# Ledger of designs, part 78: peptides against a protein of PDB entry 8BZL

Target 1, 228 residues: chain A of PDB entry 8BZL
Amino acid sequence: SYDRAITVFSPDGHLFQVEYAQEAVKKGSTAVGVRGRDIVVLGVEKKSVAKLQDERTVRKICALDDNVCMAFAGLTADARIVINRARVECQSHRLTVEDPVTVEYITRYIASLKQRYTQSNGRRPFGISALIVGFDFDGTPRLYQTDPSGTYHAWKANAIGRGAKSVREFLEKNYTDEAIETDDLTIKLVIKALLEVVQSGGKNIELAVMRRDQSLKILNPEEIEKYV
Target 2, 242 residues: chain B of PDB entry 8BZL
Amino acid sequence: SRRYDSRTTIFSPEGRLYQVEYAMEAIGHAGTCLGILANDGVLLAAERRNIHKLLDEVFFSEKIYKLNEDMACSVAGITSDANVLTNELRLIAQRYLLQYQEPIPCEQLVTALCDIKQAYTQFGGKRPFGVSLLYIGWDKHYGFQLYQSDPSGNYGGWKATCIGNNSAAAVSMLKQDYKEGEMTLKSALALAIKVLNKTMDVSKLSAEKVEIATLTRENGKTVIRVLKQKEVEQLIKKHEEE

## One batch from the design tools (peptide; made by RFdiffusion4, then SolubleMPNN)

Design b1_p13_1_s2 (from b1_p13_1, 9 letters changed)
Fold by OpenDDE base, seed 1:
Structure b1_p13_1_s2 (fold): chain B 228 residues (1-228), chain C 242 residues (1-242), chain A 13 residues (1-13)
Amino acid sequence: as target 1 above (228 residues)
Amino acid sequence: as target 2 above (242 residues)
Amino acid sequence: SSRREAIRESLYD
């Protein structure tokens, strides 16, 4: 039956649906993550919210738990499914283990979820990549990236979405210990990285900051302009 | 590219879900539905295309559905799909009420259905629903609300929006005329008529071709009311005089 | 068409 979405190997060993899902990610707006010393920062290209759209319903950065947040690129509806499941897992972990998830743990959970959708009959892969940032209970800042295949890695800095290549190139050149010496410098680094691909400057950037022992903070446009 | 056009729930080489795109395209040919959020209420206005003399006039609302005491929706797209989704919305709302002894928050009902829609884009052997919905509602968290959802399972909150035929033009008109913070339900009704008059492919807008529902709060209760034909006629007349 | 492009873009963030 040609109507069943089956991710299968090609003769040359490719999982086409996974690769194509990765192409879906590239259609998403850019997201950037940077790990500082005592801060993690997510920056995203803000789509021009339609004038009549409620901004609260347009979110590319979301909290998974008090200590973890995520940005995504790709299919919006797919992202919602992943986010919801991750949130449930975070709460479940708190109930069963009596501790918040580590950033690595929740990343693995998301990765495993994605992987299952690449191997299960009648399911297509998720068309999203995610940057997952937060703090472990010991206060260690973490940044992870996941892709549609279910692979994940820890990063100092990374980017996903349509402008990811350019942003990564910038980060490779500019991510130094000096560049992340302070929280402010780390934020500046993210903004500068996004400005490589974002049109119209700081007005089209959304930034989320999580500092050690602090809750997620979404910066307002005025706060962002201070770093530009 | 054509190889992926007929397959449901698979990505094209370019990362596209063609069946979702095609479903959304199909909705563009459906009757127009408008939603407008006001300070004192929210409304739906929908084009009524099927005016058959033999239709039992008892169907006062072809395109506007009451979901619960606090929410209603309008549909653009395949009627059969709409019936399934509307029924599901009612069931979800009822189950929530039974479980929590409180009405389901508006956004939560919308997201629940959107998760279903999304699933029909990800699980094999299924096709996307050929339906977009506008939701109006009130809850204690956000007050009056307007949402739009599409076959992808994507949704958003709106101050004003349109789905169906000529939706892009309608949205443009809404952007021009919608006054943020100053929109009364009365003004919203007038705006709805104005936009429908310009976007419907009819020589003259008539009350028989338009369904309008309002959602308001009276004495701490939500009131969902479908306007009578005479009321719609009066709105049209007023517009023609301006 | 511009509409088709808008539909496509609306699916991704």
Scores: peptide ipSAE 0.440, ipTM 0.788, DockQ to the pose 0.767
Fold by OpenDDE base, seed 5:
Structure b1_p13_1_s2 (fold): chain B 228 residues (1-228), chain C 242 residues (1-242), chain A 13 residues (1-13)
Amino acid sequence: as target 1 above (228 residues)
Amino acid sequence: as target 2 above (242 residues)
Amino acid sequence: SSRREAIRESLYD
């Protein structure tokens, strides 16, 4: 059976291992990204941290560089590999080009990495999608999404993971220029979008905010509740 | 879905990695290992299943391994796989020390091995390691630390956790009895004995069947000590008197 | 089993 082989084409032209990797992404908790006017926001469904687990080691949102952060959905261990490779590339770029990466550049790097794992003999695809947000050096906010196939696109807003469909439907209806007119409104939009799929309100949401020329800020639960 | 369970680690139509799941299932049948973080130290307690009279009574640790001056680990799963991974941990730690002239941070050592584990779930011709590990350590960044890693290459930090046989029951007991902020190493040792007594598939807990190591700080140095059999006997006796 | 389901869920975030 073609679907049991390493990533090969089926008779009808499908890459089953890539499609199945996309199913792995759907097993992940929901992540949402929204690009505002002068802000980028990542929101994630906080996986219930087991009692006695250190929350420090449970992260769905991570920094790739000072100007770029990423949320993922899918296989946690796969995500770590991608994150580490991306971080190394960000540092390498700073050393060789003497400028931070653009959000598009690092997204393309990650996408290319994923694509190679869909075509290389003896490798399975990465079981992750990612939302990559940040600011280019010119101050432009960016949001990109990439999937297991290695495809990537720029978005105004998007979602990945188990609740992605519902969140996207919400965003399609509610993402307007008025809804992102201010930083606070943009944050509220992300929270409202996540609340479509997240149970128990703001306590189960993690939010990361990046503003122009500012460092990544992870909001605490009290700060999130102010927007609810 | 069973058609995908006998091959190298590939995705099922539902996005599952069956070989990873099966490796984790196999570990559930291994000897129990516990880790408990205290305010003044961290400990590992492991079931010793291979008790042979002819084993040289020299410091024989079956399941607890010193990795460097600041870290130790315990293993649950396939012994040969554990030996390979433990050796790799030592090599990684040594390479870091040589390169940076300081000890590797605890989490970095854990993640380095986890990256290797993950690779064995993604590259063809390889099977997942049938091993979970508990790591104890101290570094200047986070102080005393306890980590758990599994065949997937996933890991997490813990205040207390368990791997191997009856791990779910052990974790439930730890959740019930672990008091955050009030855990001394002495209390942690008592808790370890309590949990092992209930979770090990033995009629009676004996010092011969338990390995315990503690990691503490003395005069600005990390001290890793495996408890002597007499010390373990005293802990068991104390528990039986309660 | 509940254990097998827990294993499965632990792999994904």
Scores: peptide ipSAE 0.373, ipTM 0.738, DockQ to the pose 0.764
Fold by OpenDDE base, seed 3:
Structure b1_p13_1_s2 (fold): chain B 228 residues (1-228), chain C 242 residues (1-242), chain A 13 residues (1-13)
Amino acid sequence: as target 1 above (228 residues)
Amino acid sequence: as target 2 above (242 residues)
Amino acid sequence: SSRREAIRESLYD
């Protein structure tokens, strides 16, 4: 059966394992990314942390480098592998090229990694999509998305995971130049977008903000409530 | 879907890894292992199922393994898989020590093994490991730590947790009785006995059926100690008197 | 079973 093979085309030209990996992504909690004028914002649906679990070990948003961060949806263990590879590449690039990676570069690297896992007979695809945000050296904010197939594109705003469709529909209607005119408005846009799918308001949202020439900041719940 | 459960490294049409799920289900039938983090130490408590009279009394902890001077683990699941993974943990820790001339940080050791576990879920010709682990350790970065990992290669830090048989019930009990910020190693030991007594569904908990290890700091050194049977008996007796 | 569902949910974020 073609749908049981790791890296084969179906008669109709489908890579079923890639499509099924995309279904794995849909099982992940929602993540949203928005590019503002001088800010990039990642918002994620916060998974309920077990009462006795250390919150430090539950992260859906991670830094890849000082100028790049990523949110993912899908298989947690797969995400860790991708994140680690990306981090190594970011450091390697700094050593070899003597400059930080561009957001596009590291996205392309991740995409290429994913693509290789769709073509090798000995590997299954990664069950993750990622939103990659950051700033290029010239100060330009960037947002990219990559999926299990290894495709990637630049976005003004996008979403991944379970509620991605609803969030994207919201963003398509509400992403305007006016809506991202300020950093605060951009953050509000992300929160409003997430609230389309997240129940119980700001308590179930995690937000990461990267402003131009600033490090990644994870907002605390109190800071998030100011925007709700 | 029965159609995809026989393949080790493929997604179902719904995006599920059935072999990983089945490995985790299998662990639910293994002996219970508990971990509890205290202010002054961390402990592992594990059920001994194979009490065979002919087992040589060299009570090597069947389920608790020392990994290095600063870390130990307990295992739930397939014994052979556990042996492979615990050996790998020791090798990773030793290679790190050799390379950097310092002990490997606890979380880094956990993640290194988790990457291996994940690989066995992604690469063809391999099956997931049928093992979950609890890790206890100390390092200079985070102090006393407790981690749990599963066949998927996922892991998390915990104040208290349980793997194996009746783990959900045990976790529920731990949630009720664990006092954050006030947990001493002594109280943690008492809690472990309490939870095991209820989880193992035995009329009387026997010291022969329980392995307990503690990890503490003494004079700037980590001390990992497996409790003697007599010590466990005293803990059980104390619990029965309460 | 509730346990099987919990296992499944634990794999994804």
Scores: peptide ipSAE 0.446, ipTM 0.792, DockQ to the pose 0.759

Design b1_p13_1_s2 (from b1_p13_1, 9 letters changed)
Fold by OpenDDE base, seed 2:
Structure b1_p13_1_s2 (fold): chain B 228 residues (1-228), chain C 242 residues (1-242), chain A 13 residues (1-13)
Amino acid sequence: as target 1 above (228 residues)
Amino acid sequence: as target 2 above (242 residues)
Amino acid sequence: SSRREAIRESLYD
């Protein structure tokens, strides 16, 4: 009988498929999230798109709902599946509960989905980590991170992908109440953090901001250069 | 032997479920959790390993979860598995409350989850949960209670026990110092600090690395309280002065 | 080895 279990424990108590999925995340380009006072900011390293590829089709930052957006690192195809399911859940929640999801709720949904793929027959873990940002209905800004195992935590700031360690080290040193006192300062913090790992300055950075009671705004390169 | 290592729901020729054993091995690498039953209450003490500067202040304990008004648990093992099981416990407790208009008895809640755990060891294509739990609770049938459950779906009631890293050494210390019938919650707290100080692989025990919750009865109501950092510091200081 | 340890620490509480 074919062993249908893909994710099993090793003799030393490891889930190798989950660990390898985390290694897959590290192969992804860097994503950064920062929670400000009245703003959430996502920044990502732009992957070199082949000249013939439509840049519009390769988005590392996507909206899940009007009040929630997500950046990911890892397998792009896996991310698409997670994003689609999350979007469906956000709409379902609006229909059934008559309120938008909280950022924690949708994060927990995604985390639960990932966790199930670590126990389900014939399924491998998702090879993605995600930064999920947004505003709760009460206007509180939120940042969550989830990984292939299905764990999730709330963060003030975090990073995922290949340059995550360096970016996190920068954020640990530079994230202060003064550094996020204004929206502009918060945006500058994200840009400076990404510049620790991104070569060639603002041209290789995609930045998205969400302010209280506003939709997701993706900054154009000219807007990003104003903060450099 | 390797053939049986990769299958979750099959016996070895010797009758062993290797995947369950390996799940338990995984728990041995997790942070330490202690439970101690006293005459006037019960407590959980857990090692906090994930201290990150950028972590958002979560008002809730990282390792100690309130299940309902009369029960709490602590977890050692895979965090994602723990979250799933903790949510299931809450759902079971709420469904019972809705159906019977009274809180679920402590042992019944533990048993219900153990049935789920067992199913994941028996039904094909599912791996065991890599989680052990300590449960503290109060009910009208048995009063204050402490339970332990593991990935196999086995459980037991305890006066004092430990799961996670260095659990064997902790249990040995608990056996030496636990006085049956004379344990107050105050003494139990002191004992918890004593054991954690010896079993945690930390040069110095700090309040930042320890979570403690107590369950007591006040005016006929169960009170579950997570100790403040200052209170834990005082307990540590008292231990160092002894 | 160090990366595997870091991952392990992230998986287990």
Scores: peptide ipSAE 0.101, ipTM 0.557, DockQ to the pose 0.030

Design b1_p13_1_s3 (from b1_p13_1, 8 letters changed)
Fold by OpenDDE base, seed 1:
Structure b1_p13_1_s3 (fold): chain B 228 residues (1-228), chain C 242 residues (1-242), chain A 13 residues (1-13)
Amino acid sequence: as target 1 above (228 residues)
Amino acid sequence: as target 2 above (242 residues)
Amino acid sequence: DERRERIRESLFE
């Protein structure tokens, strides 16, 4: 029997391969996203970079465009495929529509891509979830999440990966208007949320910040420690 | 559940791709390949296992392949798969050169192949490639570079790394002895011999069982050179005297 | 077993 990756319905109506892909996501390191008033923040658990590995090639947070960035959890190789296609779409959109993509647009594109891989014969689902953050051209901060099924939603704050449950519980308790009143407070919220699951404090956290009308900034460890 | 072990592109209930894992396991039984990045160059060292007296062609390099003028790779795993992938690398590099009239950046070549590898883990009717590769190269963007890729389509840049048999032990030794910022090609060669001597399951390391290639820059040009057997012998001898 | 675990972990980020 030739191994056709078949995503089919179970008798009880489940798409097992999609569910199993979601389990793959849980094996990924934790990522968290928070939407502030004029800031969006992504935080990820740093994998212990092997001493001899080039850190440049290990990135869980990537830019899709100047106004959009993404963090993912799950299969690294799968993520690369999604990222590349998303980047191409962002550029294509700029050329054809003469405006950058909205965060919702690119999220929908990614979601549609994922969905197709759940329905196309001979393809397995992507084993990744993604947090997509950025600013629309009108300056509105946005946060979206996608999962292997192709489902996406807008969030104020959310988390993906192995520690997502604990992080979400923390965010549910601590995400308030007061907690995101300033950029610094928003960053602190993300750090505190990650510290629920990340061992050894700020050394194992990577943070990306995008402020209104500013480019993506990845904070260095020293900058992160100022918030701890 | 063993039922998921035989399907190449299906997630297990736990979210695992068993065939990818098994492919990587298989590579662990292949001949050892080392890569070491130095300040003034980069090298590959590979175990030569197939020394058959009846071989008509003296293969100067069994496991090290020149990809273009600026890049080379070594392979660990299924030979037939390796041949397909190395050929593809050459084609990708050539197409890029023709299209852009400049050599393909090292990382772009690596990622292009990794995308192919990834596809063979996601599309039905395909099995993962049973091959890991080490890439050495130079480009104007990052200078000397060393990359590793595996059957999953994952890759990473390295200062030093190992694939194949006893790779974990080799990496451990590299971690201990690799001096960041102070690594010369000469010292890298010595380190390669040291590590191979300990990781290869041979009673005595001999030049006939080791292939070494270096990539350097001379007068603004990349030079890829496979060391002669005599040169390797000298390296081994030097190591034995220390 | 340790090797297998490392392989498994290497696939995910």
Scores: peptide ipSAE 0.427, ipTM 0.805, DockQ to the pose 0.773; fails the geometry check
Fold by OpenDDE base, seed 5:
Structure b1_p13_1_s3 (fold): chain B 228 residues (1-228), chain C 242 residues (1-242), chain A 13 residues (1-13)
Amino acid sequence: as target 1 above (228 residues)
Amino acid sequence: as target 2 above (242 residues)
Amino acid sequence: DERRERIRESLFE
């Protein structure tokens, strides 16, 4: 059957392994990204960390460079591979081009990597989607989303993972120019969006904020509660 | 589900990697390995199942492997796979040392192996390794550390954890008795014996069936020591008296 | 069954 092959088209034109990889993404916890006027915000549903587990080794949001960060949904081990490759590319770009990557550039790089893994007979697709946010050197905030197929698009706001549909519906209704007028309002929008799928309030949410010309900041639980 | 579980690791229609799941299931039948992080050290305790009197090679440690001067690991799962992975760990550590003239940080060694494990879940013609590992180590960045990795290439740091047979029960016991910030190596050893006594499918815990290694710092140097049988016997005796 | 479910969940974040 065509669905057993890693990278073949079905008679009806489907790439089943890519579609199945997209199903793997849906098993991941929810991540949301919102582009504000001068801010980008990533919010993730925090997976319950085991009592004896070191929290530093559990990361759903990671920096790719000083001006770019990423949240993912899906297979954790797959994500690590993509993250590492992206980080190397960011550094390489700085060395060769003497400028940081644009958010679009690194997104395209990640997308191309994913696409190659959908076309090689010796590889399965990556089981991850990613939200990539950051600032271009001109100070423009950007948000991109990639999926296992290697497709990518720019977004004002988007979500990935198990609760993505509900979060997107919320964002479609509530994302307005007024809702992102200030940094604080943008952060509130992300929190409200996540609360659509996260049952226990601010304790189960992780938020990362990047402002123009500032480093990535992960908010502590107390800071998050101020917005709840 | 059977259609996607017998070949190269690919996604099922539901987005599952069955070969990885099966590898992890297989590890559940392996001998129990415990790791406990203390303030003044870290330890591994492993069940020794293969005690054959006719074995010519006196394996002082069957399940605990020294990786370098600052790290050791214990393995649960397929022995042949374990040998390959432990050898790879040693090679990675050595290459790093040669390249940078410093010992490899503990987490970097773990992640390097995990990337290999992950690759065996993504590339065609390969099967996942049927092995989970516990890593103990010391580095200048984080001090004493305990890590766990599985066939998927996933890993995590732990204060205390267990892999292999009855691991869930062991973890539950560790959660109940582990006191964060107050754990001494002595208390950790006692806890290890307590947990093994309850989780091992043996009528009576004996020193012959338990391997214990400790990692400590003495005079600015890491010391990895496998406990002698007599020392383990004393620990067991103390537990029985309590 | 509980163990299998835990294994499944452990693979995803």
Scores: peptide ipSAE 0.378, ipTM 0.721, DockQ to the pose 0.769
Fold by OpenDDE base, seed 4:
Structure b1_p13_1_s3 (fold): chain B 228 residues (1-228), chain C 242 residues (1-242), chain A 13 residues (1-13)
Amino acid sequence: as target 1 above (228 residues)
Amino acid sequence: as target 2 above (242 residues)
Amino acid sequence: DERRERIRESLFE
């Protein structure tokens, strides 16, 4: 009975709807984030886009601001809501504080939003996890993860979605200072990590790269193949 | 699990929203709606199922709704839900026009409604809308556009797509015959008839059972036109001769 | 069953 109540603790202290929302995340395609020295990289498993579908409307990686981008796993519609709220906050921050958000700030905002949806009887949790990457004003690269519970942490590298476990295991073994010594090596690390769960090579991978003082760049398939 | 299908805003242990899935399943039994994007226009074709002889008002279009001067939509699913959503679309479009003194971009209108749909999947005391929509439109940003949205609040842009009964088969046919970059409105109309003829659960395709609307640009203005029955008859006849 | 699976998959990315 407790699993049906959105905001009720089980006798053993579980919030079942939050846990079930985490299961929803696992149904999403894999996303990986890696923080390099002067680069942040997001990689995602491309969902098979229907032949007649417009690719511009299918995005797993999105910009929140000029200095922040996000990849998500889970319910697509839920993600859109979170993204929109985050974008508004980023703009609001620029207007009120006269500086762009830090990656931590916007992550905390998103996390707080998610948390509120775990504590209201009239709302279900968001069924998404997110990898949030970017650069702070001081040029420091950042990677954060947030989950349906509203928790968030900073990471050197992490993964979310259906293949996250395998990707994380790979990253735990292969993430070294040497592996991220250059931008190219960092990108290669992301690709190799994704290839643990993605079949058919670079054709099914989307990569986004953000370098210091540069805008988000989505690599084309040809560029990705160079790293394979 | 059947245990979690009774509440609209609750995740199953597997992370599923059963009521959303069921709403989408219900739409699969609704009348077929097609959308096809062409270089010089975009069209909607919809099945008319409820032709009752005793209906006092012959609805000019039962399933195709004009939203504003630049957009129209077709609906598959619960009619009452469709009426609510189409009205909301019109209101959103008008509010935008009043605020910005320009027509709302197509995708923004679609997204606005999708946010509403999503909310009905997340907030307590609400059920998902039992409706999928196809949107056709023109704006200065992307030109002619075709969108599809579902009860989850998800949406996507399409070159051609289908919702409702036998949608999977229709989509397969569209994939086979749609020529990217070379699709004229004329060819799109022919394709629509071809697909409907094969996918509609009718013995014979007739103009009475099909509604078709086209959206074109003439002299810098958007023109939304519902085809006359005679025009549809000609399209059907042409298809039969081929 | 295939249709149901497609519906389920369409909700997630």
Scores: peptide ipSAE 0.452, ipTM 0.820, DockQ to the pose 0.773

Design b1_p13_1_s3 (from b1_p13_1, 8 letters changed)
Fold by OpenDDE base, seed 2:
Structure b1_p13_1_s3 (fold): chain B 228 residues (1-228), chain C 242 residues (1-242), chain A 13 residues (1-13)
Amino acid sequence: as target 1 above (228 residues)
Amino acid sequence: as target 2 above (242 residues)
Amino acid sequence: DERRERIRESLFE
């Protein structure tokens, strides 16, 4: 049985399944990442949790390792697969190389995984984009983005999901050295950026911060309100 | 028949590999990359399309990649495919070095990747890579070299060539202006700017939109250098004055 | 159409 190639070139040279996967990302809630001087911040739009749904099961921000975190937009089930694979790789790297992964390394791993799913028979592309943040061993903060195609780039700040365009426009105007001079200012920048697209203010925002040599901290709603 | 358009690695009744053709069509929409061989070096010149203000200044050349100490390449096509192939090139080169304790000859590296590309056109369940590459290099066998490869796994050596957007027009210009045996690296750089100025879909050529790398030999060692923005600006300025 | 033809021809050497 010839396994049908799902992702094929169109006559005009397009990979429609990859493009459609990018459209799937746009249906996801907004996520934003900002690199500060000594801090990385992820912010996400909270999806309205259905009544009786366990809030613990709906997380858009997750740790890949002690030094790396990820936010995603798109298909939640797809994200789970990518996250699990990435976590395994992070642990494997610690075991074999005896050092934590660099943010670039794990990003490249995820990107390669996504790319393979665009070129393998019987597999569709992942319907997710991801913002990956963390610190390298030398203490350098990093922010990367991956797309369904497997493309990845390093960013000072970026956004993904339904409101990404508006958030990016805001960040392009407001991201300055002065705006990220302190940790608090960096956090404030992320909140302000999300408020461009998030309805009902700070109650619908989830914020995670990672500082040098510190674990991921998810801010509670009261902490977020102090910035707004 | 539309049936052959959607199947990878299958010949049409006319003997065509449609997916390979379509992959090559995709490359035509990519940014322009030029390669020019000179007597004293080789260069790559590539269009830089994506300039985002929020990109981290880690100036990784968007389209030019160092493969080893003696080779570099430029890519036109799907970025994710390009990343996979460039990584593979680096691995092949390092494995060869480890095994034979000498650098891989340029053509052998190109051929090794072309075999991989070809396999993706022949073995079921995989699509062709949507990438063409230009390779520049030096080895003790043939000296300075320029190669081009495409999604089919075909490759060839060139004195000057172009891939990506408006490549046909660029090649025509190169044919007119390339002087065999008299090409210096300096003249090659000038030619590259001239061709890019005419083939890029920009109103005005700027240094921000062009990446240039040169490969030369100094004191018996290969030197791969990406030109600084100021240097590219000077080249553009010189062209405008002529 | 001319470009497509060139691509086609390039595959068959």
Scores: peptide ipSAE 0.227, ipTM 0.579, DockQ to the pose 0.087; fails the geometry check

